# Peptides against a protein of PDB entry 6RO1: the designs that were tried, part 148

Target 1, 216 residues: chain A of PDB entry 6RO1
Amino acid sequence: LGKEIEEYIHKPKYCLPFLQPGRLVKVKNEGDDFGWGVVVNFSKKSNVKPNSGELDPLYVVEVLLRCSKESLKNSATEAAKPAKPDEKGEMQVVPVLVHLLSAISSVRLYIPKDLRPVDNRQSVLKSIQEVQKRFPDGIPLLDPIDDMGIQDQGLKKVIQKVEAFEHRMYSHPLHNDPNLETVYTLCEKKAQIAIDIKSAKRELKKARTVLQMDEL

## One batch from the design tools (peptide; made by RFdiffusion4, then SolubleMPNN)

Design b2_p25_1_s4 (from b2_p25_1, 11 letters changed)
Fold by OpenDDE base, seed 1:
Order: sequence, then structure tokens, then C-alpha cells
Structure b2_p25_1_s4 (fold): chain B 216 residues (1-216), chain A 25 residues (1-25)
Amino acid sequence: as target 1 above (216 residues)
Amino acid sequence: MPNKYTLLTKEEAKKLLEEYKKKLE
């Protein structure tokens, strides 16, 4: 269900207007989760599908991501890899296809104009970490309907189903079970997605508070 | 699904940008 929402969000027709410099985005490539990074810029490449001859534009967003130091050494010829959990890593600007954006935050950071110096790039990591401290339940997400203006009926139906599920969850007799959290962890996809959506909405509400945003 | 090559190398990115620039000329 969360993946279904993601399939809408990462479409260029929806997300491009929100890929301004400083926007927090989450990048994932298969098993490689880079976590939260910061948009630097994006570019469009005209492409032609080899089989159909149809125009298929490619969109590449440059994202400042925390990468492993090893990946930096081979960055010319090898794709970047995320920093290991216990590794400090290094922030590097990585070209990413737009469909690899797994999340877009409502938070937009001020970033240095010159990201060539390592210190400037690392300062952005400090900023991201500060944002994470402000949002212990997770960095707030853009609402696909209210913020991004997506009008797709399929997405609306998905959201409605999630909301209905949440309602049922709270009305269910097992809601008072002290082991509910454990049960939800076992009920893998739908329950976690519902929790994530609720959490995201809560954090988004917090992020919209002017005073809180000014502190970021 | 995205594959491991969907994150571009610096060389690939450079080529991509150069091609894009040429198309804009």
C-alpha cells in the first residue's frame, strides 16, 4: 500500500515541481537504502524508446546523499553505495533517476551554494540530522493530495482504504491488547503502512507550524 | 523495477549531461 503511493509520488508529472534545491528526499535503489538526502538540482534527457520509437524522457535528480567512503574512491566507474550503519560516510552529490525517490519531504533546507568543498557537504548532513532530531517519529512527508495536488482516483481509493483500515484497527477489540505493537509488526505490510501514513500526517501537521519550520 | 545501474556513475552522468547539452544546441 505504501508502495502504491510511492508509485504515484515518484512520477515526474507529480514530483518535479517539488524537486527544488534543498528539498529532503529519500532514495532507495533495490537493497540500497541511502535514507534521506537533499536535492541539489535535476535535469531532463530526451530519450527514444528503442522498440517503439516513442519519446520517453529521462529525469535525473542530483541528490546529496550519505555514501560509503569506499564508494567514493570508485565513484567514477561504480555506482555510489550508502554508508554503513556504523560508518560516518561522506556526503556526495549522486545522480539519481527520479523513480528511485521513495519519499519526498515537506521540509526544505538551506544548502551551501558551493558544494564542492567537503565541509560544505558535511554541513548538510548535520542539518539533516538536526531535522531528524526534531521529528523523532520520522521526517514529515508531502501529502500526495493536499500538498502535491495529485487527483488520481486510484490514489484516492488507496488512501481511503488505508484510512478505513486505521479506523477498523482502533475499533477492533484487540486494540486494547498490550501486545498490539508486536501483532502489528507481524502483520507486515498493510498495518505498517497505515501506521506510517498516520505518523506522516502527524509530522506534516507539526512541520506546517511556522515556528517549528523557522527553527529548521 | 530499478536495477543496480539506475544510480548513475559519474562517467555515465557526464555522458548523459553532455548528450543533453548537445540536444539543446
Scores: peptide ipSAE 0.070, ipTM 0.585, DockQ to the pose 0.029
Fold by OpenDDE base, seed 2:
Structure b2_p25_1_s4 (fold): chain B 216 residues (1-216), chain A 25 residues (1-25)
Amino acid sequence: as target 1 above (216 residues)
Amino acid sequence: MPNKYTLLTKEEAKKLLEEYKKKLE
């Protein structure tokens, strides 16, 4: 049933309006589950079908994803791979076809304007982790009907079946939580604080090293 | 065959973006 819902939500006609920078999305490519990432931007590529000459637009969304360090080394020639559970990984902007989005969250994070620095990218991971901590039952999803406005009767039937079994999936009490904006702000603040602390620690370490050299 | 185009390499993405920019100009 979850897969059936995914078949609707990843369609460009439904999901594109919600692919704003900062939107949390879940990315899955076959056996590679990247988990939750953050939309950076999206673009439309005109693709000409070789046989019909018809324009079939391809939609590519750049998503900040937690990738394995190994995959980053080969990023020029190989597709990114998700970080293993036991590795730290690195947040990297990965171009993803829209149909690979397995979920779209109602949560939209503030992201750094410049994602070139590694620290800025890693701060987003901290924000995602903070969101996950706040939502122990899972990051809230956009409601396909109420939020995304999908009118497909087939989807409605699927949702009805799902609701019969898992009413909790879309009945997030936090949907009406006026503090959601606060949550986003808090995530951003915590991420910034974490960066500041890390920077301060590095500076302190450098200062200590200099002092040790002066004592030498 | 894994659809080579599901996840783009950085080079492929760069090329795509450049092409897109050219179309917008």
Scores: peptide ipSAE 0.025, ipTM 0.538, DockQ to the pose 0.028
Fold by OpenDDE base, seed 5:
Structure b2_p25_1_s4 (fold): chain B 216 residues (1-216), chain A 25 residues (1-25)
Amino acid sequence: as target 1 above (216 residues)
Amino acid sequence: MPNKYTLLTKEEAKKLLEEYKKKLE
């Protein structure tokens, strides 16, 4: 269900207006989950479909992401890799295709103007961590309907299903069953984005602001 | 749509940005 929502939100026609510098986004590339990063910039590249000759623009967003130090050694020739759970990692500006954005937050950060110094990049990580502390239930997401203005009926149906599913999970008499908890954990992972969206609705008024480092 | 350039290298990114700048000029 979460993946189904992602298929809508990462479409350029929906997400581009929200990719301002400082916007918190999640980046995932296949098995590589970078977690939350910060938008730095985006660009549009003209592309032509090889088979049809039709124009198919390519959208690239530069995102400040926590990367493994090992991946930085070959950063010129190899794609960046996410930091391992057991390492601090290093914040790097990574160009990613827009469709790799798995989530978009309602939170926007002030970022240093110059991200070339390591200390400036690492300060952004600190800011992200402070935001995470502020939102223990997860960083709030943009509402795809109310905030992003997506009117697709398919998405509405997906959201309704997610809400119904959540209701069933939390109202289930066996909520305290250890086996059920395992199932919930698995389901929560799959539907994490949807859950976060619901949370965002509740916290939207609080989170729909530009946050400064000194306020974190 | 998936493209061969999911995550770009620094060189690829530089090239892309240069092309973008040329379009703006």
Scores: peptide ipSAE 0.024, ipTM 0.557, DockQ to the pose 0.028
Fold by OpenDDE base, seed 4:
Structure b2_p25_1_s4 (fold): chain B 216 residues (1-216), chain A 25 residues (1-25)
Amino acid sequence: as target 1 above (216 residues)
Amino acid sequence: MPNKYTLLTKEEAKKLLEEYKKKLE
């Protein structure tokens, strides 16, 4: 059931509006689970399917992920790998296809403007870890219905089934921890953390515009 | 079919971004 929900969430038509810089997302590529990372940027690339010749737009999101240091040695030519459990790893900006996003959080982080310095990247990891500590049951997810506004009836049915068995899968516990200075969320009603509503709305509008271009 | 480029290399990403920028100009 979780996988079924994922199939909806990672669709560009639904998730792009929420891929603002600082958004917490989970990235999984086959057997490689990177865990939670932070969106840095995203872009759209027109692509043509080789077999059908049909346009298949690619959406690439740059995500700051905890990667193994070994995999980063050949990062120019080889895909990054997640940090091993026994290593600290290094936060690195990794370009991923949007469909590799296994989860999207309601939480956004304030990230350093310059992510080139390793210390700045590692500071983001610290922030992620802090958020994780505040949410021992898991980082809150965007509610696909209430937050993401997905109207798909199929998804609604899936969610209903999931909620029947797994209560509050997409719940956002109320918190007012002042120590979460680097955290904000689009779920204004569910979070006691200050949110830049205007910024969020602007980003949402931009993302929607991108989607509309694909439909025309 | 799933795209070959699931997790992109830096070079691949750079290429894509450059192409994207050119199209926007």
Scores: peptide ipSAE 0.048, ipTM 0.550, DockQ to the pose 0.025

Design b2_p25_2_s1 (from b2_p25_2, 12 letters changed)
Fold by OpenDDE base, seed 5:
Structure b2_p25_2_s1 (fold): chain B 216 residues (1-216), chain A 25 residues (1-25)
Amino acid sequence: as target 1 above (216 residues)
Amino acid sequence: DEEKRKKILEELEKESEKKVGDIKL
């Protein structure tokens, strides 16, 4: 369910209109979860499909991400790694392929014009942390249908299944079944994406008024 | 709506070649 929604959202034809500078996005590469970062810019790269010779454009988003200081020392030779939970890390602009975007927020932050100074990059981390404090139930997501306007019937069926699953989870009293916790951690990730969609629908109606203010 | 999105995508694609916004790295 959540992963199936991601497979639609990260497609350039749907997400590029929403990848404005300051947009909050979640980045995940395999086992590396960077969490929430901020879009700085994006670029189109021409790619040629090796088997067809067809032009297949690749999109690279420059995202300001919290990286480990250890990976930064080796950044000339190694890919950036996410900061460990107990690590302060450092905010860096990382080129990310668009398909590595796991979520797109309705929130758009003001960002410094010059991100070369470490202090300017670290100020954006403070802004992300302030947004996270304002949204204890999670940073609000763009609605794939209402905000992104995706008309795909496959996505509509996935969302209907998510909404029907959420309605069932909230309508059943939480009986202590211990096998529910492992399904709940996978379904809390899926239902956090969908509760993030539905609480974000309620909070987007409230926060569209507050976060479009020049104060963040 | 779809045509408007296609136009926005084409505009953003053209802007993506030039860097979108006044952000200096």
Scores: peptide ipSAE 0.021, ipTM 0.431, DockQ to the pose 0.051; fails the geometry check
Fold by OpenDDE base, seed 3:
Structure b2_p25_2_s1 (fold): chain B 216 residues (1-216), chain A 25 residues (1-25)
Amino acid sequence: as target 1 above (216 residues)
Amino acid sequence: DEEKRKKILEELEKESEKKVGDIKL
């Protein structure tokens, strides 16, 4: 269910207005969870030659992320790796595709104008840690309907299902079941499979529509 | 076409994982 909400939030039409400098965002790339970072800026990477209207413009967000020091020693061409929990790490500006933003916070921080000094970048980490201390239950998210203004009826139905699921999880006597984590993991896997089936059906429908347009 | 689009996206993803060296502000 969370991943279905992410698919709506990742759309540039919805997220770009909220990617102001200082916005807290969560970044996840495959197996690498960077946790909470801070937006510096975003840019449009158009591989679209002005006459080939077929590629949705890719947006790259520059995000201050806590990176491992080991990853910093390796060439500027190597992927940034997240800092381990037990290491200090270093805050670096990392270019991130918009679809790697797993969450967008309502919180916006002040950022130093000059991010070249390591101390200025590390001051932002202290500010993130202060926000995390103020929100022990987690950093507050933007509401996709109320804050982001997303009118999509598909999203409204997903949110209603999440709320009804959360309400059932908190109200059900199973909240004391030691298998709750296993049930969560199974529900997430089932939700992922349902998304993958829905995406594959959409791709099949698109491919069939393209084939029908090439036969006309 | 779709496989070429997927490869271009995967290459762009790998290029986006590259560190921007120290922001020359």
Scores: peptide ipSAE 0.010, ipTM 0.324, DockQ to the pose 0.021
Fold by OpenDDE base, seed 1:
Structure b2_p25_2_s1 (fold): chain B 216 residues (1-216), chain A 25 residues (1-25)
Amino acid sequence: as target 1 above (216 residues)
Amino acid sequence: DEEKRKKILEELEKESEKKVGDIKL
């Protein structure tokens, strides 16, 4: 279910309009979870499909990610690795294929104009951590339908299945299967995240209005 | 502003030869 939503949102036709500088995004590459990073820019690369001759443009998004210091010291040819949970890490601008975006936030941060200084990059990590403190239940996601305008019937069916599953979880006090709790806790966390996204969008709209009022 | 940002990013891309994913560029 949540992975099926990811398969829609990471498609360039849906996500590119939302990849503005300062957008919070989650990046995953195979087993490497970078967590939340910040979009710096994106670029279109011309790619020609070898079998069809069709132009299949690759989209690369530059994301400021928390990387391990070990990965920073290793040769320029090695892929960036996520910072360990206990590690401070270092914020680095990393080129990321758009399909590696696992989530897109409704939150957009102000970023320093110059990201070459380490201190400017690390200031963005402090801003991400401040957003995480303000959203203890998780950083608010873009709504695929209401915010991103995705009209795909497959996605609507996935969302309806999530909602129907959530409603069944609340309506059936089904006794005693311990394996249901793990799937249920993941779906309840996502449902609660979706309800909390509506409240958190209202609070973020209020907080953005307040931040705009405190700058006045 | 956008061109200066693009140049800073191109410099950061050159300094950060570290890719996430199979970016066969």
Scores: peptide ipSAE 0.009, ipTM 0.353, DockQ to the pose 0.034
Fold by OpenDDE base, seed 4:
Structure b2_p25_2_s1 (fold): chain B 216 residues (1-216), chain A 25 residues (1-25)
Amino acid sequence: as target 1 above (216 residues)
Amino acid sequence: DEEKRKKILEELEKESEKKVGDIKL
């Protein structure tokens, strides 16, 4: 269910209009969870599939992510690694394939015009952390139907299944299936995020107002 | 000026209410 929604959201057809500079996005690469970062820009790269000769355009988004300082010393040859929970890390602009975006927020931050200075990049981390404090239940997501305008009937059916699953979850607290609890916790977090999206859209309108007022 | 802040806010609200879809690629 959660993953099925991600498969729609990370499609270039749907997400590219929302990848504006300052957009909060969640980045996950296999086992590497970078958490929330900020879109800097995106680019289209021509990729030629080696076996079909078909041009499969790769979309690369540059995302300001919290990276491990150890991974940065080898940055000429190795992919950036996420900062450990116990380390400070460093905010870096990382080129990310668009399919590695696990979530897109309704939040858009201001970013410094020059991200070359470490202090400017670290200021964005403080802004992300302030957004996280304002949203203890999680950073608000774009609604794939209402915000992203995705008309796909498959997605609508997935969302209806999520909503029906969430409703069943609240109605039946007694199913001791440990596999259900993991899916339940993901769906509750998502339902809470969805309910909080309406309140959070109002507070985010206010919070965007505040972040704009602090730069003026 | 408070009026300029209010106008920038109203413009940003209007731009935020613009359907995030009319970015002509």
Scores: peptide ipSAE 0.015, ipTM 0.397, DockQ to the pose 0.047

Design b2_p25_2_s2 (from b2_p25_2, 11 letters changed)
Fold by OpenDDE base, seed 2:
Structure b2_p25_2_s2 (fold): chain B 216 residues (1-216), chain A 25 residues (1-25)
Amino acid sequence: as target 1 above (216 residues)
Amino acid sequence: MEEEIKKKLEELLKKSEKEVGDIKL
């Protein structure tokens, strides 16, 4: 379910319009979870498929990620590794293939114009951590339909299945209580509260977007 | 405006936690 949504979101035709500088994105490369980083820029690289000679354009996003200091010392040959949980790490601009984006946030941060100074990069980490503190339930995602405009019927069916699964997950722990009506009413209330939380998170996003526009 | 929305969100979270507590009883 979540993975099936990711397969749509990381497609260049859908995500590229949202890869603006300052966009929060989550990066995962195989076993390496970098967590949340910030888009710096994106580029299209011409690639040739080795077997067909066909032009397969690679999309690379430069993402400011929290990297381990050990991986940076070996930076001549080794891919950047995520900072360990207990490690301070260092924020670095890492070129990431667009398909390695596991999530795209609705949040966009202001980033310093010059990311060469370590302090400027580390200031962005402080901003990410502040956003994480403001969203204890997790950083808000772009809605693939409402925010990203994805009209794919496959995705709509996946979302309907997720919503039906969420509704069932909210109802299933309660189906063994002999007071089925009280339980059903509590499930409906919990589902309504989840909708209201989603709505309040959208309103908070809109309010913040307006405040960022009034500061420009 | 942000503070009011944040306060409303905190109230909704607190209601959700109470309802989850009441379901475990």
Scores: peptide ipSAE 0.032, ipTM 0.578, DockQ to the pose 0.021
Fold by OpenDDE base, seed 5:
Structure b2_p25_2_s2 (fold): chain B 216 residues (1-216), chain A 25 residues (1-25)
Amino acid sequence: as target 1 above (216 residues)
Amino acid sequence: MEEEIKKKLEELLKKSEKEVGDIKL
């Protein structure tokens, strides 16, 4: 259920109006959970589909993310990796495809005008941590209907199912139903599988692009 | 390489369909 909501939020027609500088967003790329970061800017790139000549616009958002220091040393050749749980890491501006935004917050932070100094980037991490302390139950999300104005009937049905599930969970006097943990674990597994599918599709596209370059 | 990625994708799609069935019950 929560993942079906993500598929709507990822659509550029819905999320782009909310990708203003300072917006809190959660970034997940395959097995790499960066957690909460801050939007710096976004750009539209024209991409030509190789088989149709159709312009398929790619949307890239620059997000200030907590990255591992090890991945930053190799940043000339390797994609940024999230900081390990026990690692301080370093805040870096990372170009992220809009479809990797797992959540969008209602919270918008003030960001320094110059993000070149490490101290300015690390000040934003302190601000994220202050927001997390203010919201112990989690950083508040944009409401897909009320805040984002999504009128899609498929999304409304998903939300109604989530609300009906939450209502059943809270109305059941046995908060300890072993079936609830199994449903959450299944939702997380389905969650991981959908990420792995998206990874495998990207690898397949890369492999085909390399084969097309070897045939020229 | 492409065939191995296709096979992995098909296995993941089958797992996803099974997990969707189990959550719809």
Scores: peptide ipSAE 0.035, ipTM 0.611, DockQ to the pose 0.013
Fold by OpenDDE base, seed 1:
Structure b2_p25_2_s2 (fold): chain B 216 residues (1-216), chain A 25 residues (1-25)
Amino acid sequence: as target 1 above (216 residues)
Amino acid sequence: MEEEIKKKLEELLKKSEKEVGDIKL
């Protein structure tokens, strides 16, 4: 259900009006969760589809994200990686394709005009952390219907199913519906399997890099 | 080593697909 909502929100036709400087957005790329970052700007790039010659506009948003310091040293050759949970990291402006936005917040921050100084970028991390402290249940999202004006009937049906699920979840104490504990435990298992898949893909990439070194 | 990691990844993908089928969330 949450993923089905993401598929509407990240569409340029819906999200572009909300990608103003200072907007909080959540970024995910191929299992790399950057968490919450701040929009700096966006740009439209002309792309040509190789098979049709049709103009397919790519939308790139520059997002200030908490990156691993290790990935920043290699930033000329490697894509930025999210900071580890235990790492301080460094805030960097990262170009992100709009479809990699997993969430858009109602919250908009004031950002420094000059983000070249490290201190200015790190001040934005302090502001994100302050917002997270003010919202212990999570940073507030834009409502896809009321805030974003999405009129899609598919989305309305998804939201109604989520609300009906949440209502059942709050109206039945977790202890009285074995199906609800099973759904939470299944969601946790699914999340754990997604972490394990990401770990196995990293191990596979490392093993391939070692094999390429042994063939040299 | 690579084959064991591939096999583990395939098992995890199959588990994920099975759980994605059961969790229409």
Scores: peptide ipSAE 0.033, ipTM 0.623, DockQ to the pose 0.013; fails the geometry check
Fold by OpenDDE base, seed 3:
Structure b2_p25_2_s2 (fold): chain B 216 residues (1-216), chain A 25 residues (1-25)
Amino acid sequence: as target 1 above (216 residues)
Amino acid sequence: MEEEIKKKLEELLKKSEKEVGDIKL
């Protein structure tokens, strides 16, 4: 269920108005969970392929993320990696595709104007840690309906199902309703199939891109 | 290659429809 909400909020149509400098966002790329970072800016990369009139606008957000020191050494050839749990890491500005945003916070931080000095980037990590200390139950999310103004009836039905499910989970902690585990397992399977569909669509788009390059 | 990816996508869509049916029960 939470993953179904994510598939709405990460759409550029809905999230772009909220990607202001200083916005807290959570970034996940496949197996790499960067956790909470801070938006620096966003850019529209028009992938104007000269031969396909489909302007599929790629949106890239620059996010200040806690990266491993190993990834900084290899930064010329390798994608940034998240800091290990026991590592201090270093805050680095990473270009992130908007669809890799797993969460958007209501919280907006002040950020230094110059993020070139390491100390200025590390000061933002301290500010994130202070916010995490203020919110022990987790950093507050933007409400997709009330804050983000998403009018999608599919999302409203997902939220109603989440709320009904959470209400069932919290109101019946003592009912081993075998249906609850079944609904969780089905929701996880559906979420996995949705990921696999999204992967297959990306592979199809890549394959079509290669075919268009081999026809040139 | 493209045809195989399309076929896999159709199989995934059909699985998703079946699971949505099972969640409605």
Scores: peptide ipSAE 0.032, ipTM 0.601, DockQ to the pose 0.012

